# Ledger of designs, part 43: peptides against a protein of PDB entry 3J47

Target 1, 121 residues: chain A of PDB entry 3J47
Amino acid sequence: IRLTNQLKSLKGLQSKLKDVVEYLDKVINKELPINHTILGKLQDVFNLLPNLGTPDDDEIDVENHDRINISNNLQKALTVKTNDELMVIYISNLVRSIIAFDDLIENKIQNKKIQEQRVKD

## One batch from the design tools (peptide; made by RFdiffusion4, then SolubleMPNN)

Design b2_p16_4_s1 (from b2_p16_4, 10 letters changed)
Fold by OpenDDE base, seed 2:
Structure b2_p16_4_s1 (fold): chain B 121 residues (1-121), chain A 16 residues (1-16)
Amino acid sequence: as target 1 above (121 residues)
Amino acid sequence: RLDEEIEELEKQIKEL
């Protein structure tokens, strides 16, 4: 009973992975428009997967070397892309913080000038 | 590969 439910869940996951591959192939072939929200969620799924490029040191069969290289290249590409996206967000937040700080300085300078005028009248 | 591993697991489950 528990094992049959696990097998049914695994078959459901396999079917869903096939749907994702078919979607990606249609996007690569330009049959469907790129949905950045779907690609972002797919990237999050790949970042939550255990390192597909470190087979635990117990199954180094020479036939997996090309598949390991492809998975490592995908993981590196996802890591670089994630770092670039985070860098753009970081720079945007830094620029916003600098502008807000400049506005605070200018407001403080103006308030000081207004106080110095009120002491001369 | 993944389909073959699932088929082999289904066979082992049927023998238990």
Scores: peptide ipSAE 0.021, ipTM 0.373, DockQ to the pose 0.196
Fold by OpenDDE base, seed 1:
Structure b2_p16_4_s1 (fold): chain B 121 residues (1-121), chain A 16 residues (1-16)
Amino acid sequence: as target 1 above (121 residues)
Amino acid sequence: RLDEEIEELEKQIKEL
């Protein structure tokens, strides 16, 4: 029972991975518009994947070395892109925090001036 | 990369 359920889940994952490949091929061929939400979720999946470039050093068939290098370069490219997107979000949030802090300072300065006027009357 | 850029920004904020 447990082994049959694991095999069924793995076959279901393989089918979904094939549907993702077919979607990416259609996007590459410009048959479908780029959906940034799907692309972001794919990036999250690749960032959660263990580095596919460490098969233990005991089965380097020469045909696997080129596939491993391609997978590692793709994973690195997706990680770099995710890093740049997160940097833009971070800077945007930092700028918003600075503006909100400036507005708070100006409000405190104005409130102090109003109090100093009320003490002179 | 991002962690290094955050560390450099935090350093610049402490110098201000």
Scores: peptide ipSAE 0.027, ipTM 0.513, DockQ to the pose 0.028
Fold by OpenDDE base, seed 3:
Parts: C-alpha cells; structure tokens; sequence
Structure b2_p16_4_s1 (fold): chain B 121 residues (1-121), chain A 16 residues (1-16)
C-alpha cells in the first residue's frame, strides 16, 4: 500500500517531467513563444535539484561526460542568471534605503529648526 | 539505456 502510493506519485512526476521536456522542445523549435514565467519556475526547480554533474569520478563513460558537461553548463548558466537578478534587487534595495535615510536626515534638520524658532519666540 | 534501467527497477519494485 505505501510503496504503491510512492510508485503512483513517481509515475505522476515522470509524466509532468515529460510534459516539461515536450514544452521546452516546442520552445527551442520556435513552435511556441518564450514564456518568462514558465522559465522562472523551471529555474527555481533547477536551483532545488542536487548537482547532477557530480557522479563520482570512477564511472564516467564518455557518453555521460557530454551529459555532465550539459548539466554543469546549465547549472552554471542558471547560477549566473540568479546572481545577476539578486544583484539588481540588492542595488535597488540599497538605493531605497539611502533615499529613506536622506528623508530622515532632512526631517530631523527641519524639526531642529522648528524647535530653535519656538525657543526664540 | 536509461528507459531499460527504469523498466527493470519498476519490475523489481512489483516483485516486492
């Protein structure tokens, strides 16, 4: 019973992975337009995958070497893109924090001028 | 090759 449910869940995952491959092939062949929302979700899936490019150095058949190079190049491309996206978000948050700090300094200077005027009247 | 290994694993899981 528990094994049968795990096998059913794994077969359901395998079907979904085939649908993703068929979608990617249609996008590569220019039969479908590139959907950036689907590509973003695929990047999240690949960032959660263990590094498929480290089979132990003792069983590298020459046919596995091309697949390992493709998986390592894909992982590297996804890591670089994720790093560049995070850098843009970090710079944007840094700029917002600097603006908010400048507004706080200006408000403090204005409040000090108002207090100095109230002590002279 | 990979499809044959998956089929043999599915068979072994059915015999348990």
Amino acid sequence: as target 1 above (121 residues)
Amino acid sequence: RLDEEIEELEKQIKEL
Scores: peptide ipSAE 0.026, ipTM 0.379, DockQ to the pose 0.101
Fold by OpenDDE base, seed 4:
Structure b2_p16_4_s1 (fold): chain B 121 residues (1-121), chain A 16 residues (1-16)
Amino acid sequence: as target 1 above (121 residues)
Amino acid sequence: RLDEEIEELEKQIKEL
């Protein structure tokens, strides 16, 4: 029961993240006006993300890479332990921020549809 | 036999 509920919650989070990406693509394509309140909440989400390690940009210095990989694995292990304790709090706040952002996107899409209806009447 | 073992594993995963 707990694992199925966690998987369902993770699938729900994945859906909401997809809706965020689709919104950003529509803003980039100029299909939607830039909303500074939405952008600010997105910045708050990124600031609340623990450093999801930049996928090692394969362009900083092959001679330090073994010591950096050992330090990154030890830092990732220490960060996994410190994240296991803090990540429950940060994920809870992050999930709350993503939900509030999704609700804001939905409200803006609905408001656009209502305006398009009022221009046709 | 393999299908029955998969069904029992799916049931155990659902109970967890």
Scores: peptide ipSAE 0.035, ipTM 0.330, DockQ to the pose 0.078; fails the geometry check

Design b2_p16_4_s2 (from b2_p16_4, 9 letters changed)
Fold by OpenDDE base, seed 2:
Structure b2_p16_4_s2 (fold): chain B 121 residues (1-121), chain A 16 residues (1-16)
Amino acid sequence: as target 1 above (121 residues)
Amino acid sequence: RLDEQIKELEKKIKEL
């Protein structure tokens, strides 16, 4: 249930991101007037986004090294967290498959016993 | 004992 809700929430976020891109394209193409309130909120969203770029090796001014290292550490920490979440999902699916296999074996044993009884009567 | 552990695991997996 929780995983299905997370997937639904992620699909909802993907749709909203697509709507934002389409809005920006219309603003760039001058099809819509620039709304400074929307642009300000979008800038706030970009400032809250973890820096998902590997800094192109060409922008390393020596005073930003600590911010670049913090960004790379945050990206690495998010990658590790995502890998751990995927591992928990994988283990859960593996356990479900083992249980379903055990139930199949038990059902086969029961069916065999029922057939052996019907041959004795 | 094993069947009860299986049933608890199935419940946890359905909650995920």
Scores: peptide ipSAE 0.022, ipTM 0.527, DockQ to the pose 0.025
Fold by OpenDDE base, seed 3:
Structure b2_p16_4_s2 (fold): chain B 121 residues (1-121), chain A 16 residues (1-16)
Amino acid sequence: as target 1 above (121 residues)
Amino acid sequence: RLDEQIKELEKKIKEL
C-alpha cells in the first residue's frame, strides 16, 4: 500500500515533469510565447528541489551530456545510501532476533532444570 | 512463534 502510493505519486510527478519539459521545448522552439508566471513557478520548484545536478563547484565546464550522468550519479548515490541504511536496520533486527532466541533457549533450559528437580523431590 | 512472525512480516511487506 505505501510503496504503491509512493509509486503512484512518483508516476504523477514524472507525468508533470514530462508536461513541463514539453512546454519548455515549445517555448525554446518559439512555438509558444514565454509565460513569466509559469517560469516563476518553475524557479520556485527548482529552489525547493535539492540541487539535482549542480556539479560540486569543480565541474561547471562540461557539456549537456553530463547533466544526465549527474542525475544518474545522484540517483545512484541516493540508492546506495538507502541500501546501506536498510542494511544497518536489517542487521540490527537480526541481532535483536538472535538475542531473543538465546534468551528463549536459556529460559527453556532453566524451566527443564526446575522440572527435573521437582521430579527428584 | 518466530516462523509465524516472519510470515506476518512478509505479508505486511507484500501489502506495502
Scores: peptide ipSAE 0.025, ipTM 0.429, DockQ to the pose 0.084
Fold by OpenDDE base, seed 4:
Structure b2_p16_4_s2 (fold): chain B 121 residues (1-121), chain A 16 residues (1-16)
Amino acid sequence: as target 1 above (121 residues)
Amino acid sequence: RLDEQIKELEKKIKEL
């Protein structure tokens, strides 16, 4: 029962991974428009993958070297792009925090001026 | 809070 359920889950994952590859091929071939939401979710999945860039140094079969290098370059490119996207979101939140702080300073200055006027009357 | 956010941004920029 447990092994049969694991094999069924693995076959289901393999089918979903195939559907993702077929989708990416259609996007590369310009048959479908780029969906940034799907691309972002795919990028999140690749960032959760273990670093494909360390084949344990004990099985460098020369035929796998090109596939390993392609996977590492793809993972590195996705990690860089994730860092850039997170940086833009972070800068946007920083700018929002600066504006909210400036508005707070202005409100405090205005309130102080109103109090100084009320003490002169 | 703001200064801690700036330091964390500077750290992330140095990791690029």
Scores: peptide ipSAE 0.021, ipTM 0.543, DockQ to the pose 0.029
Fold by OpenDDE base, seed 5:
Structure b2_p16_4_s2 (fold): chain B 121 residues (1-121), chain A 16 residues (1-16)
Amino acid sequence: as target 1 above (121 residues)
Amino acid sequence: RLDEQIKELEKKIKEL
């Protein structure tokens, strides 16, 4: 019973990871727009992942110390890169929102001027 | 870090 439930949970996780990869491939291929909420959650997942490339703590051969340092540096570089990409994306959306808000203000000012002209004629 | 920069930028937009 316990082992069957663990295997079912792992299969469910594998399916979800496949759906995430398929989504990322569609985003890379420009078939879908970048979703910042999904990228933020993926970043959180990568930050919670144990260092991808540490062999399990049961094989500490002294020769793996350089591989562990390279893996940790790569993971840190990927985390920083993903953070900077999310920042650029966020700033780009923020700028678009400011421009759209400025256009809305200008439209309201123009509409007010048109109404004031119609009251004077 | 990111969330704090976000919050500061959102504050500056509300002041505009």
Scores: peptide ipSAE 0.028, ipTM 0.608, DockQ to the pose 0.038

Design b2_p16_4_s3 (from b2_p16_4, 10 letters changed)
Fold by OpenDDE base, seed 1:
Structure b2_p16_4_s3 (fold): chain B 121 residues (1-121), chain A 16 residues (1-16)
Amino acid sequence: as target 1 above (121 residues)
Amino acid sequence: RLEEQIKELEKQIEEL
């Protein structure tokens, strides 16, 4: 019972991974428009995956070494892209904070002028 | 290779 449920869950995950590959192939072939929300979620999944290219040090077949290097290069490229996206978000939040402080300063200056007029009347 | 290993594991699970 427990093992059959784990196997069913793993087969379900494998089917979903195949659906993702088929979607990516259709996007590469320009059959579907690029969906940035789907690509962002896939990038988040790859950033949460442990390096799929550390074989435990006991099975270096020469065919695995090239696949390991490709996996590590892809993961590094996705990590760099994530860093660049976070930098743009950070700058955007700084600019919003500066604008909000400018609006706060202008509001305080206007409120002070209104109080100084009310004391002269 | 991996598909053949999965098929052999499926057979062993069906025999249990």
Scores: peptide ipSAE 0.017, ipTM 0.314, DockQ to the pose 0.066
Fold by OpenDDE base, seed 2:
Formats: C-alpha cells, structure tokens, sequence
Structure b2_p16_4_s3 (fold): chain B 121 residues (1-121), chain A 16 residues (1-16)
C-alpha cells in the first residue's frame, strides 16, 4: 500500500517532467512565446534540486558522465543567471536608496535655510 | 523471461 502510493506519485512526477520538457522544446523551437514567469519557476525548481554535480565519488558508471556534465552545466548557467538578476535588483535598490538619501539631505539643507531666513526677519 | 520477472515485481509492488 505505502510503496504503491509512492510509485504512483513518482509516475505522476515523471509525467509532469515530460510535460515540462515538451514545453521547453516548443519554446526553444519558437512554437510558443517565452513566458518569463514559467522560466523563473523552473529556475527555482532547479535551484531546489540536490546538487546534481556531486554524485558522491563511489558510483560513477562512465555512461552517465555526459548526462551529469549537461546537468552541471545547466545548474551553473542557472546559478550565474540568478546571480546576475539578483545583482541588477540589488543595484537598483541601492541606487533608489542613495537617491532617497540625497533628497533627504537636500530637503534638510533647504529647511535649514528657510529657518535661518525667518530668524533674520 | 525478463517480461515475466517484471510482471511478478509489479504484482509484489501492488500487494505492498
């Protein structure tokens, strides 16, 4: 009973993975427009996968080496792209914070000048 | 032979 439910869940996951591959092939072939929201969620799924680049050194059959290298190159490419996207968001937030701080300084300088004029009249 | 072994394994999985 418990093992049959696990096998059914695994078969359901395999079907969903096949649907994702078919979707990606259609996007690569330009049959479908790139949906950035689907691509971002797929990237999050790959970042949550256990590091496919460290099979513990104890069971490397030579026939899996090309599939492992492709998975590692994909994971590295997704990690680099995630880092670049996060860097752009970080820089944008930093620049916004600097502008808001500059506006605060200028507002304080102007308020001080207005107070100094009111004390001289 | 291999197909019969797969069918027997599927049956054992169904009972668990």
Amino acid sequence: as target 1 above (121 residues)
Amino acid sequence: RLEEQIKELEKQIEEL
Scores: peptide ipSAE 0.027, ipTM 0.353, DockQ to the pose 0.069; fails the geometry check
Fold by OpenDDE base, seed 5:
Structure b2_p16_4_s3 (fold): chain B 121 residues (1-121), chain A 16 residues (1-16)
Amino acid sequence: as target 1 above (121 residues)
Amino acid sequence: RLEEQIKELEKQIEEL
């Protein structure tokens, strides 16, 4: 019973990870817009997964020090890259919000001018 | 309607 439930949970996790990869591939291919909430949650997942490149800390082989340093450098590079991507995304959304606000102000000004003309005629 | 949309966009810009 316990082992069957763990295997079912792992299969469910594997399916969800596949769905995330398929989503990321569609975003990379520009088939889907970048969703910042999904990317932020993926960043949280990567930050909660320390050492995806180290087999368990129960064999102190002195040869793994270079692999640990490469894994830590890769994790740091992935965290920095993801943070820079989120920053570019945030700035892009801010700029889009400012443009949408400017367009809305201009539309309000034009509507006011049309109303003032209709009151003078 | 437009004034409420302005206020919501101002709020979104302040939350960013």
Scores: peptide ipSAE 0.020, ipTM 0.568, DockQ to the pose 0.030
Fold by OpenDDE base, seed 4:
Structure b2_p16_4_s3 (fold): chain B 121 residues (1-121), chain A 16 residues (1-16)
Amino acid sequence: as target 1 above (121 residues)
Amino acid sequence: RLEEQIKELEKQIEEL
């Protein structure tokens, strides 16, 4: 029962990964438009994958080495792009916080001026 | 509240 459920779950994951590959191939071939929301979620999945660092040196079949290098280069490229995207989001949040601080300072200055005018009348 | 958020953001910039 447990092993059969694990095998069923793994086959289900394999089918979903195949559907993702077929989608990416259609996007590469310009058959479908680039969906940035799907691409972002794929980046999150690749960043949650354990570092595909070379499977320990005990099964270097030369055909696997090229696929592993491609997967590592893809993971590295996705990690760099995710870092750049997080940096842009971070800067955008910083700028928004600075603007909100400036508005708060201006509001405090205006309120102080209104109070100083009311004390002179 | 806002001043504490700005200070935490400044700290995160210094850590990069």
Scores: peptide ipSAE 0.023, ipTM 0.585, DockQ to the pose 0.028

Design b2_p16_4_s4 (from b2_p16_4, 11 letters changed)
Fold by OpenDDE base, seed 2:
Structure b2_p16_4_s4 (fold): chain B 121 residues (1-121), chain A 16 residues (1-16)
Amino acid sequence: as target 1 above (121 residues)
Amino acid sequence: RLDKQIEELEKQIEEL
C-alpha cells in the first residue's frame, strides 16, 4: 500500500517532467513565447536539485562522462545567470539607496539655508 | 536513465 502510493507519485512526477521537457523544446523551437516566470521557477527547481554533476563517488562508469559534463555546464550556466540577475537587483537597490541619500543631503542643506535666513531677519 | 531506473523499480515491486 505505501510502496504503491510512492510508485504512483513517482509516475506522476515523471509525467510532469516530460511535460516540462516538451514545453522547453517548444520554447527552443520558437513555437511558444518565452515565459520568464516559468523559466525563473524552472531555474529555482534546478537550484534545489542535488548537484547533478557530482555523482556520489560510487558510480563512476565511463559512459556517464558526457551526461555529467552537460549537467555541470547547465548548473554552471544557471549559477552564472543567477549571479548576473542578483547583481542587477543589487546595483538597482544600491542606486536607489544613493539617490535617497542624496535627496536627504539636499533637504538638509536647504533646511540649513532656511534657518540661516530666519536668524538674519 | 530515469526511465530504466523506474522500470527496474517496477520489476522489484512486482516480485514482492
Scores: peptide ipSAE 0.019, ipTM 0.368, DockQ to the pose 0.197
Fold by OpenDDE base, seed 4:
Structure b2_p16_4_s4 (fold): chain B 121 residues (1-121), chain A 16 residues (1-16)
Amino acid sequence: as target 1 above (121 residues)
Amino acid sequence: RLDKQIEELEKQIEEL
C-alpha cells in the first residue's frame, strides 16, 4: 500500500511537471503572455530543488578513473542517502510549491479561455 | 514450497 501510494504520488508529480513544461513551451512560443508571478514561483521551485543532476563531469580525466569511480560510487551512495533524507523535506516543500504553481497555471488557462469567449461575443 | 514463498512475498508487496 505505501509503495503503491508513493508510486501514485510520483506519477501525480510527473503529470504536474509535464503541465509546467507545456506551460513554459506555450510562453516560449508566445502563445501565452509572460507571467512574472508564475516565473517567480518556478524560480522558487528550482531554488528548492537539491542539485538535480549536474552530470558530474563525465568529460574530465580518463587517468584517475578507478580511484575516482570508487570514491564517486561511495560519494554517490552517500549523496543518494543524504539526498534521500534531505529530499523528503525538500520534496514536501517542492510538491507544495508545484501544486500551487499548477493551480496558478490552470487558473490562467481558464482565464484566457474566458477572455477568448468574451471577445467572440 | 516455492509457490507459498512467492504468495507471501506478493502479499508483503501489496501491504507495502
Scores: peptide ipSAE 0.025, ipTM 0.252, DockQ to the pose 0.029
Fold by OpenDDE base, seed 1:
Parts: C-alpha cells; sequence; structure tokens
Structure b2_p16_4_s4 (fold): chain B 121 residues (1-121), chain A 16 residues (1-16)
C-alpha cells in the first residue's frame, strides 16, 4: 500500500513536471508572455527540491554523478537568479520608502510654516 | 522526511 501510493505520487509529479516543461518551452519560444507568478512558484518548487547531490553514499554509478552535477548547477543558477530578483525588490522598496519620507518631511515643513503665520496674525 | 517533501511538492504543483 505505501509503496504503491509513493509510485502514484511520483507518476503524478512526473506528469505535472512535463506540463511545466511544455509551458517553459512555450515561454522560451515567445508563444506566451512571461508570467512572474508562475516563475516564482517554480523557483519555490526548485528551492524545496532536496539537493539531488546527496544520494546516500551506497550507489555511485558514474551516470548519476553527471546528473547530480547538472542538478546542483541548475539549483545554484536558480538561487543566484532569486537573489538578484530579491535585490531589485529590496532596492525598489527602499526607494519607495525614501520618497514617502521626503513627502512626510515636506508636509511637516509646510504645516510648521502655516502655524508660524497663524501666530503672527 | 521524503514523504512530506513529496506532499509539499504535489501541493505547490497543484497551485500552478
Amino acid sequence: as target 1 above (121 residues)
Amino acid sequence: RLDKQIEELEKQIEEL
């Protein structure tokens, strides 16, 4: 029962991973616009993928070593891309915060000038 | 551990 359920889940995962590949191929071919929400969820999927570079040390077939290196390089490339996207978001939020503080300072200066005029009349 | 990772991957891929 447990092994049959795991095999069913793995087949479902494989089918859905194929649909993701077909979607990415359409995006690469410019047939579909880049959806940033789908791309973000794909990054989350890849961040939750266990580092495929730790097979427990008992089956080093030479064919697994090349697949492990490709997987680790892909995961590293996605991590770098995620870090660059987070940096752009951080800078954008910092700039918005600076503008909001500038507007607040200007509003306080104007309010102070209005109060000083009302005390002179 | 692996069963929980498969379940979370299934959930994220269902939301796509």
Scores: peptide ipSAE 0.022, ipTM 0.615, DockQ to the pose 0.104
Fold by OpenDDE base, seed 3:
Structure b2_p16_4_s4 (fold): chain B 121 residues (1-121), chain A 16 residues (1-16)
Amino acid sequence: as target 1 above (121 residues)
Amino acid sequence: RLDKQIEELEKQIEEL
């Protein structure tokens, strides 16, 4: 019963992975337009995958070397893109924090001027 | 090569 449910879940995952591969092949062949939302979710999946480019040093068949290079190039490309996206978000949040701090300083200066005027009247 | 390994793993899981 528990094993049968795990096997059913694994067969369901395998079917979904096959549908993703078929979708990517159609996008590569230019049969479908690139969907950035689907590519973003695929990047999140690849960031959660263990490094598929480190088979233990004991099984480096020459046919695996091209697959290891493809997986390492894919992981590197995803890491660089994720780093660049995080850098843009970080700069945007830094600029927002500077603006909010400037507005706070201006409000403090205005409040001080209002208090100094109320003490002279 | 991978398809044959997947088929053999599926067979071993069906025998358990």
Scores: peptide ipSAE 0.023, ipTM 0.342, DockQ to the pose 0.057

Design b2_p16_5_s1 (from b2_p16_5, 6 letters changed)
Fold by OpenDDE base, seed 5:
Structure b2_p16_5_s1 (fold): chain B 121 residues (1-121), chain A 16 residues (1-16)
Amino acid sequence: as target 1 above (121 residues)
Amino acid sequence: SLDKQIEELEQQIKEL
């Protein structure tokens, strides 16, 4: 029962990963437009993956080392890209917040001036 | 959780 449930869960995950791959292939082939929200979430998923590049020291078969290095390089590349994208989003949100704050300040200044004029009249 | 994010991705892929 427990092993069967784990196997079913793993098969479900495999199917899900296949759907993601098929989507990415369509995006690479320009059959579908790039969805930045999907890519951002894929990056988040990838950042939550265990570091596939910490071999427990006990059986470094040389053939696995290249795959581990490729995985680590891919993870690093995705992390760098994620950081750059997050930085752009952060800056964009910061700029929007500054503009909104400036507009709020200006509105408060104008309202104060109008109120001061009404008290003098 | 990772599983929840994968599920949400699959849902977004199906909506495209």
Scores: peptide ipSAE 0.022, ipTM 0.507, DockQ to the pose 0.094
Fold by OpenDDE base, seed 3:
Structure b2_p16_5_s1 (fold): chain B 121 residues (1-121), chain A 16 residues (1-16)
Amino acid sequence: as target 1 above (121 residues)
Amino acid sequence: SLDKQIEELEQQIKEL
């Protein structure tokens, strides 16, 4: 009973993975338009997967060279995208910090002018 | 192949 339920759940996951592959093939063949939301969620899944393409050093079979190259290219593409997203977040935080600093300077200048007026009265 | 190993494992689980 418990093993049968685990196997049923695993078969359900396998079916969903097949549907994802079929979707990607249709997008590559230009049969469907690119959906950036779906591609973003797929990238999140791949970022959570262990590196499927570090061969343990001992099975350098020549047939694995294409799989290693595909995995390295995928990992490189995901790393580049992550770096670009982090750069945009970093620039946005810098701009917010500059604005907050400018507001602080203006508030200090105004407070100084108010104190100088109170000393003249 | 991976598919053959999955089919063999599914058959073993079905017999238990």
Scores: peptide ipSAE 0.019, ipTM 0.398, DockQ to the pose 0.060
Fold by OpenDDE base, seed 2:
Structure b2_p16_5_s1 (fold): chain B 121 residues (1-121), chain A 16 residues (1-16)
Amino acid sequence: as target 1 above (121 residues)
Amino acid sequence: SLDKQIEELEQQIKEL
């Protein structure tokens, strides 16, 4: 009973993964528009997966080498994409910090001008 | 393949 329920749940997960693959194939073939929300959620799922590209050296069955290479390429691609997204966020925060610093400089210059006027009166 | 492993697990469960 418990094992049968686990198997049924695993089959359900397999079916959902197949639907995701079919969706991705349609997106790759430009049959469907890119949904960035779906792609972001898929990226989150892949980031939660154990590193499928480093099977501990003890289970190198030669048949898995191509699948391992594909998984490694996917993880590398996701890492690069994540780094690019983080870079855009970093640059945006840097620009905000520069603007805030410029405003501080301008405020300091204005305060200095006000002080110089008060000394001349 | 994953499908073959699932089929094998299904067969093992059916024998229990």
Scores: peptide ipSAE 0.017, ipTM 0.415, DockQ to the pose 0.228
Fold by OpenDDE base, seed 1:
Structure b2_p16_5_s1 (fold): chain B 121 residues (1-121), chain A 16 residues (1-16)
Amino acid sequence: as target 1 above (121 residues)
Amino acid sequence: SLDKQIEELEQQIKEL
């Protein structure tokens, strides 16, 4: 009973993963436009996956070496993409802070000019 | 493949 429920859950996950692959293939083939919201959620899922690239040292199957390399390359690519997205957010916040500071300087300059005019009148 | 691993697990469950 418990094993049967785990197997059913695993089959359900496998079906969902197939649907994701089919979606990605359509996006790669330019049949569908890139949806950044879907890609962001997929990236979050992959970032929550354990490192699929460290087999515990006890299963040296030569056939797993290519899969390990593909998994490691995917994880590296996802890490780079995550860093680039975080960098864009950081730069956007920095630019907003600089603009707000410039507006504050301009407001101080204008206030000083208004005070100097009131002292001359 | 993931499909092959699932098939192997299904076979092991049938033998238990």
Scores: peptide ipSAE 0.017, ipTM 0.411, DockQ to the pose 0.242

Design b2_p16_5_s2 (from b2_p16_5, 7 letters changed)
Fold by OpenDDE base, seed 3:
Structure b2_p16_5_s2 (fold): chain B 121 residues (1-121), chain A 16 residues (1-16)
Amino acid sequence: as target 1 above (121 residues)
Amino acid sequence: RLDQQIEQLEQQIKEL
């Protein structure tokens, strides 16, 4: 449910981003007049987005190829970090399950010894 | 008991 809702929200965002790109392409091609109100709202969106592969204001001279590489490197770094965090959680849960299983085996052995003693008395 | 907990976790992951 939560992952499905996140995926639906992300698909909705992707559709809106596509509509924005198509609008910007039409403005660049002079098919539509520049709307300053739409550009202002896009600036507000870019100011609310974490710096997803915009170079810091000191790297404005980096070719469009390097901006794509920075965005891919950030996405890769976020994916690696998320995978490493999930791996640590998985190992921690595996270790807890092994300990709980060992305690269950020991309790079963102790209970068997107590029953064997009660049959000898 | 453990198999039931695994099945419950798998079902929770599938519902997420």
Scores: peptide ipSAE 0.028, ipTM 0.452, DockQ to the pose 0.045; fails the geometry check
Fold by OpenDDE base, seed 1:
Structure b2_p16_5_s2 (fold): chain B 121 residues (1-121), chain A 16 residues (1-16)
Amino acid sequence: as target 1 above (121 residues)
Amino acid sequence: RLDQQIEQLEQQIKEL
């Protein structure tokens, strides 16, 4: 029962990966518009994938070593891009927080002036 | 957000 469920789930994952490849091919061929939300989710998946290019050190066929290096370079490029995107989001959130604090300070100063005028009348 | 996605995937793998 467990092994048959694992095989069914693995076949389901394989089908979903095929659907993703077919979608990417349609986007590359300009048959579909680029969906940035789908591309972001694919980047998240690649950042979560363990390095699929460490065969345990006991089966280095020379053809696997080039595929491993290509996979590692792609994963590194996606990780760098994700880090740069997170940095831009972080800076944008800091700037928004600074503006919101400035507006809060100005509102407190104005409210204090209004109260001081009402105590003099 | 990322850690929650990892935990959900790990839980799905553990249920299989």
Scores: peptide ipSAE 0.026, ipTM 0.464, DockQ to the pose 0.092
Fold by OpenDDE base, seed 5:
Parts: structure tokens; sequence; C-alpha cells
Structure b2_p16_5_s2 (fold): chain B 121 residues (1-121), chain A 16 residues (1-16)
């Protein structure tokens, strides 16, 4: 019973990870807009992943040192890349918010001019 | 309506 439930939970996690990969592929292909909340949660997942390149400290085979360095470099590269992507995204949203604010100010100024004209006629 | 949208955006810009 316990082992069957763990296997079912692991299969459910694998399905969810597949759905995340399919979403990321659609975002990479520009089929979907980047969702910052999803990307932030993915960053949290990658930051919570144990170093995918440290075999548990009980198998120091000298052949794994290159794999550990490649995997630590890959994890660092993924963390840096994801941080840079989130920064570009944050700046893009900030710029969009500023433009939308400017458009609202201009619309308010135009509406005020139209009202002032209607009061003079 | 427009004034409320301006106030909301001013608040969002201050929180960023």
Amino acid sequence: as target 1 above (121 residues)
Amino acid sequence: RLDQQIEQLEQQIKEL
C-alpha cells in the first residue's frame, strides 16, 4: 500500500513535469506569452533541486568529478540564465506599465481639453 | 473610471 501510493505520487509528479516542459517549449517557440509567475515558480523549483550533479557523498569515484563540475556549472548557468530572463521580463513589464500610464495621462489631458471646449461654446 | 486606473498604476509603480 505505501509503496504503491509513492509510485502513484511519483507518476503524478512526472506528468506535471512533462506539462511544464511542454509549456516551456511553447514559450521558447513564441506560441505562448511568457508568464512571469510560472517562470518564478520554476526558478524556485530549480533553487530547491538538490545539486543534480552531487552524487550522495558515499560514491567518490574520481570519474564523477568532471560530471559534478559540469552539473554544478549547468545549475549555476541555469540559475544565472533564469535570473537574467526574469530581470529582462521585469524591465519589460516596468516599461509596459510606464507606457500604459503615459497613455492614460494623455487620454486624461485630451478629455479635459474636450470638456473645456464644450464649456466655451 | 480613468482616474481610478491612474491611481492603481501610480500605486503599482511605487511598489516596483
Scores: peptide ipSAE 0.019, ipTM 0.545, DockQ to the pose 0.029
Fold by OpenDDE base, seed 4:
Structure b2_p16_5_s2 (fold): chain B 121 residues (1-121), chain A 16 residues (1-16)
Amino acid sequence: as target 1 above (121 residues)
Amino acid sequence: RLDQQIEQLEQQIKEL
């Protein structure tokens, strides 16, 4: 029972991974528009994967060198893109915080002017 | 408060 359920879950994961590959191939071939939400979720999945770029130093079979280099290049490209997306989120949060600080300064200046007027009357 | 939010965001970017 437990082994049969694990094999069923693994086959279900393999089917979903195939559907993701077929989707990416259609996007690469310009058959489908780029969906940034799907790309962001796919990137989150790759950032949660164990480092695909370290073959344990114990199985450098020369035939896997090209596949290892492709996985490392993909992981590096995803890490760079992750940094760029987080930089945009950081800048957006910084700008929002600066605006909120400016509004606070303006409100304090206005409140001070109102108090100075009330002391003159 | 603002400086603490900037420092937290810089730390989050450095951990990625």
Scores: peptide ipSAE 0.025, ipTM 0.558, DockQ to the pose 0.034

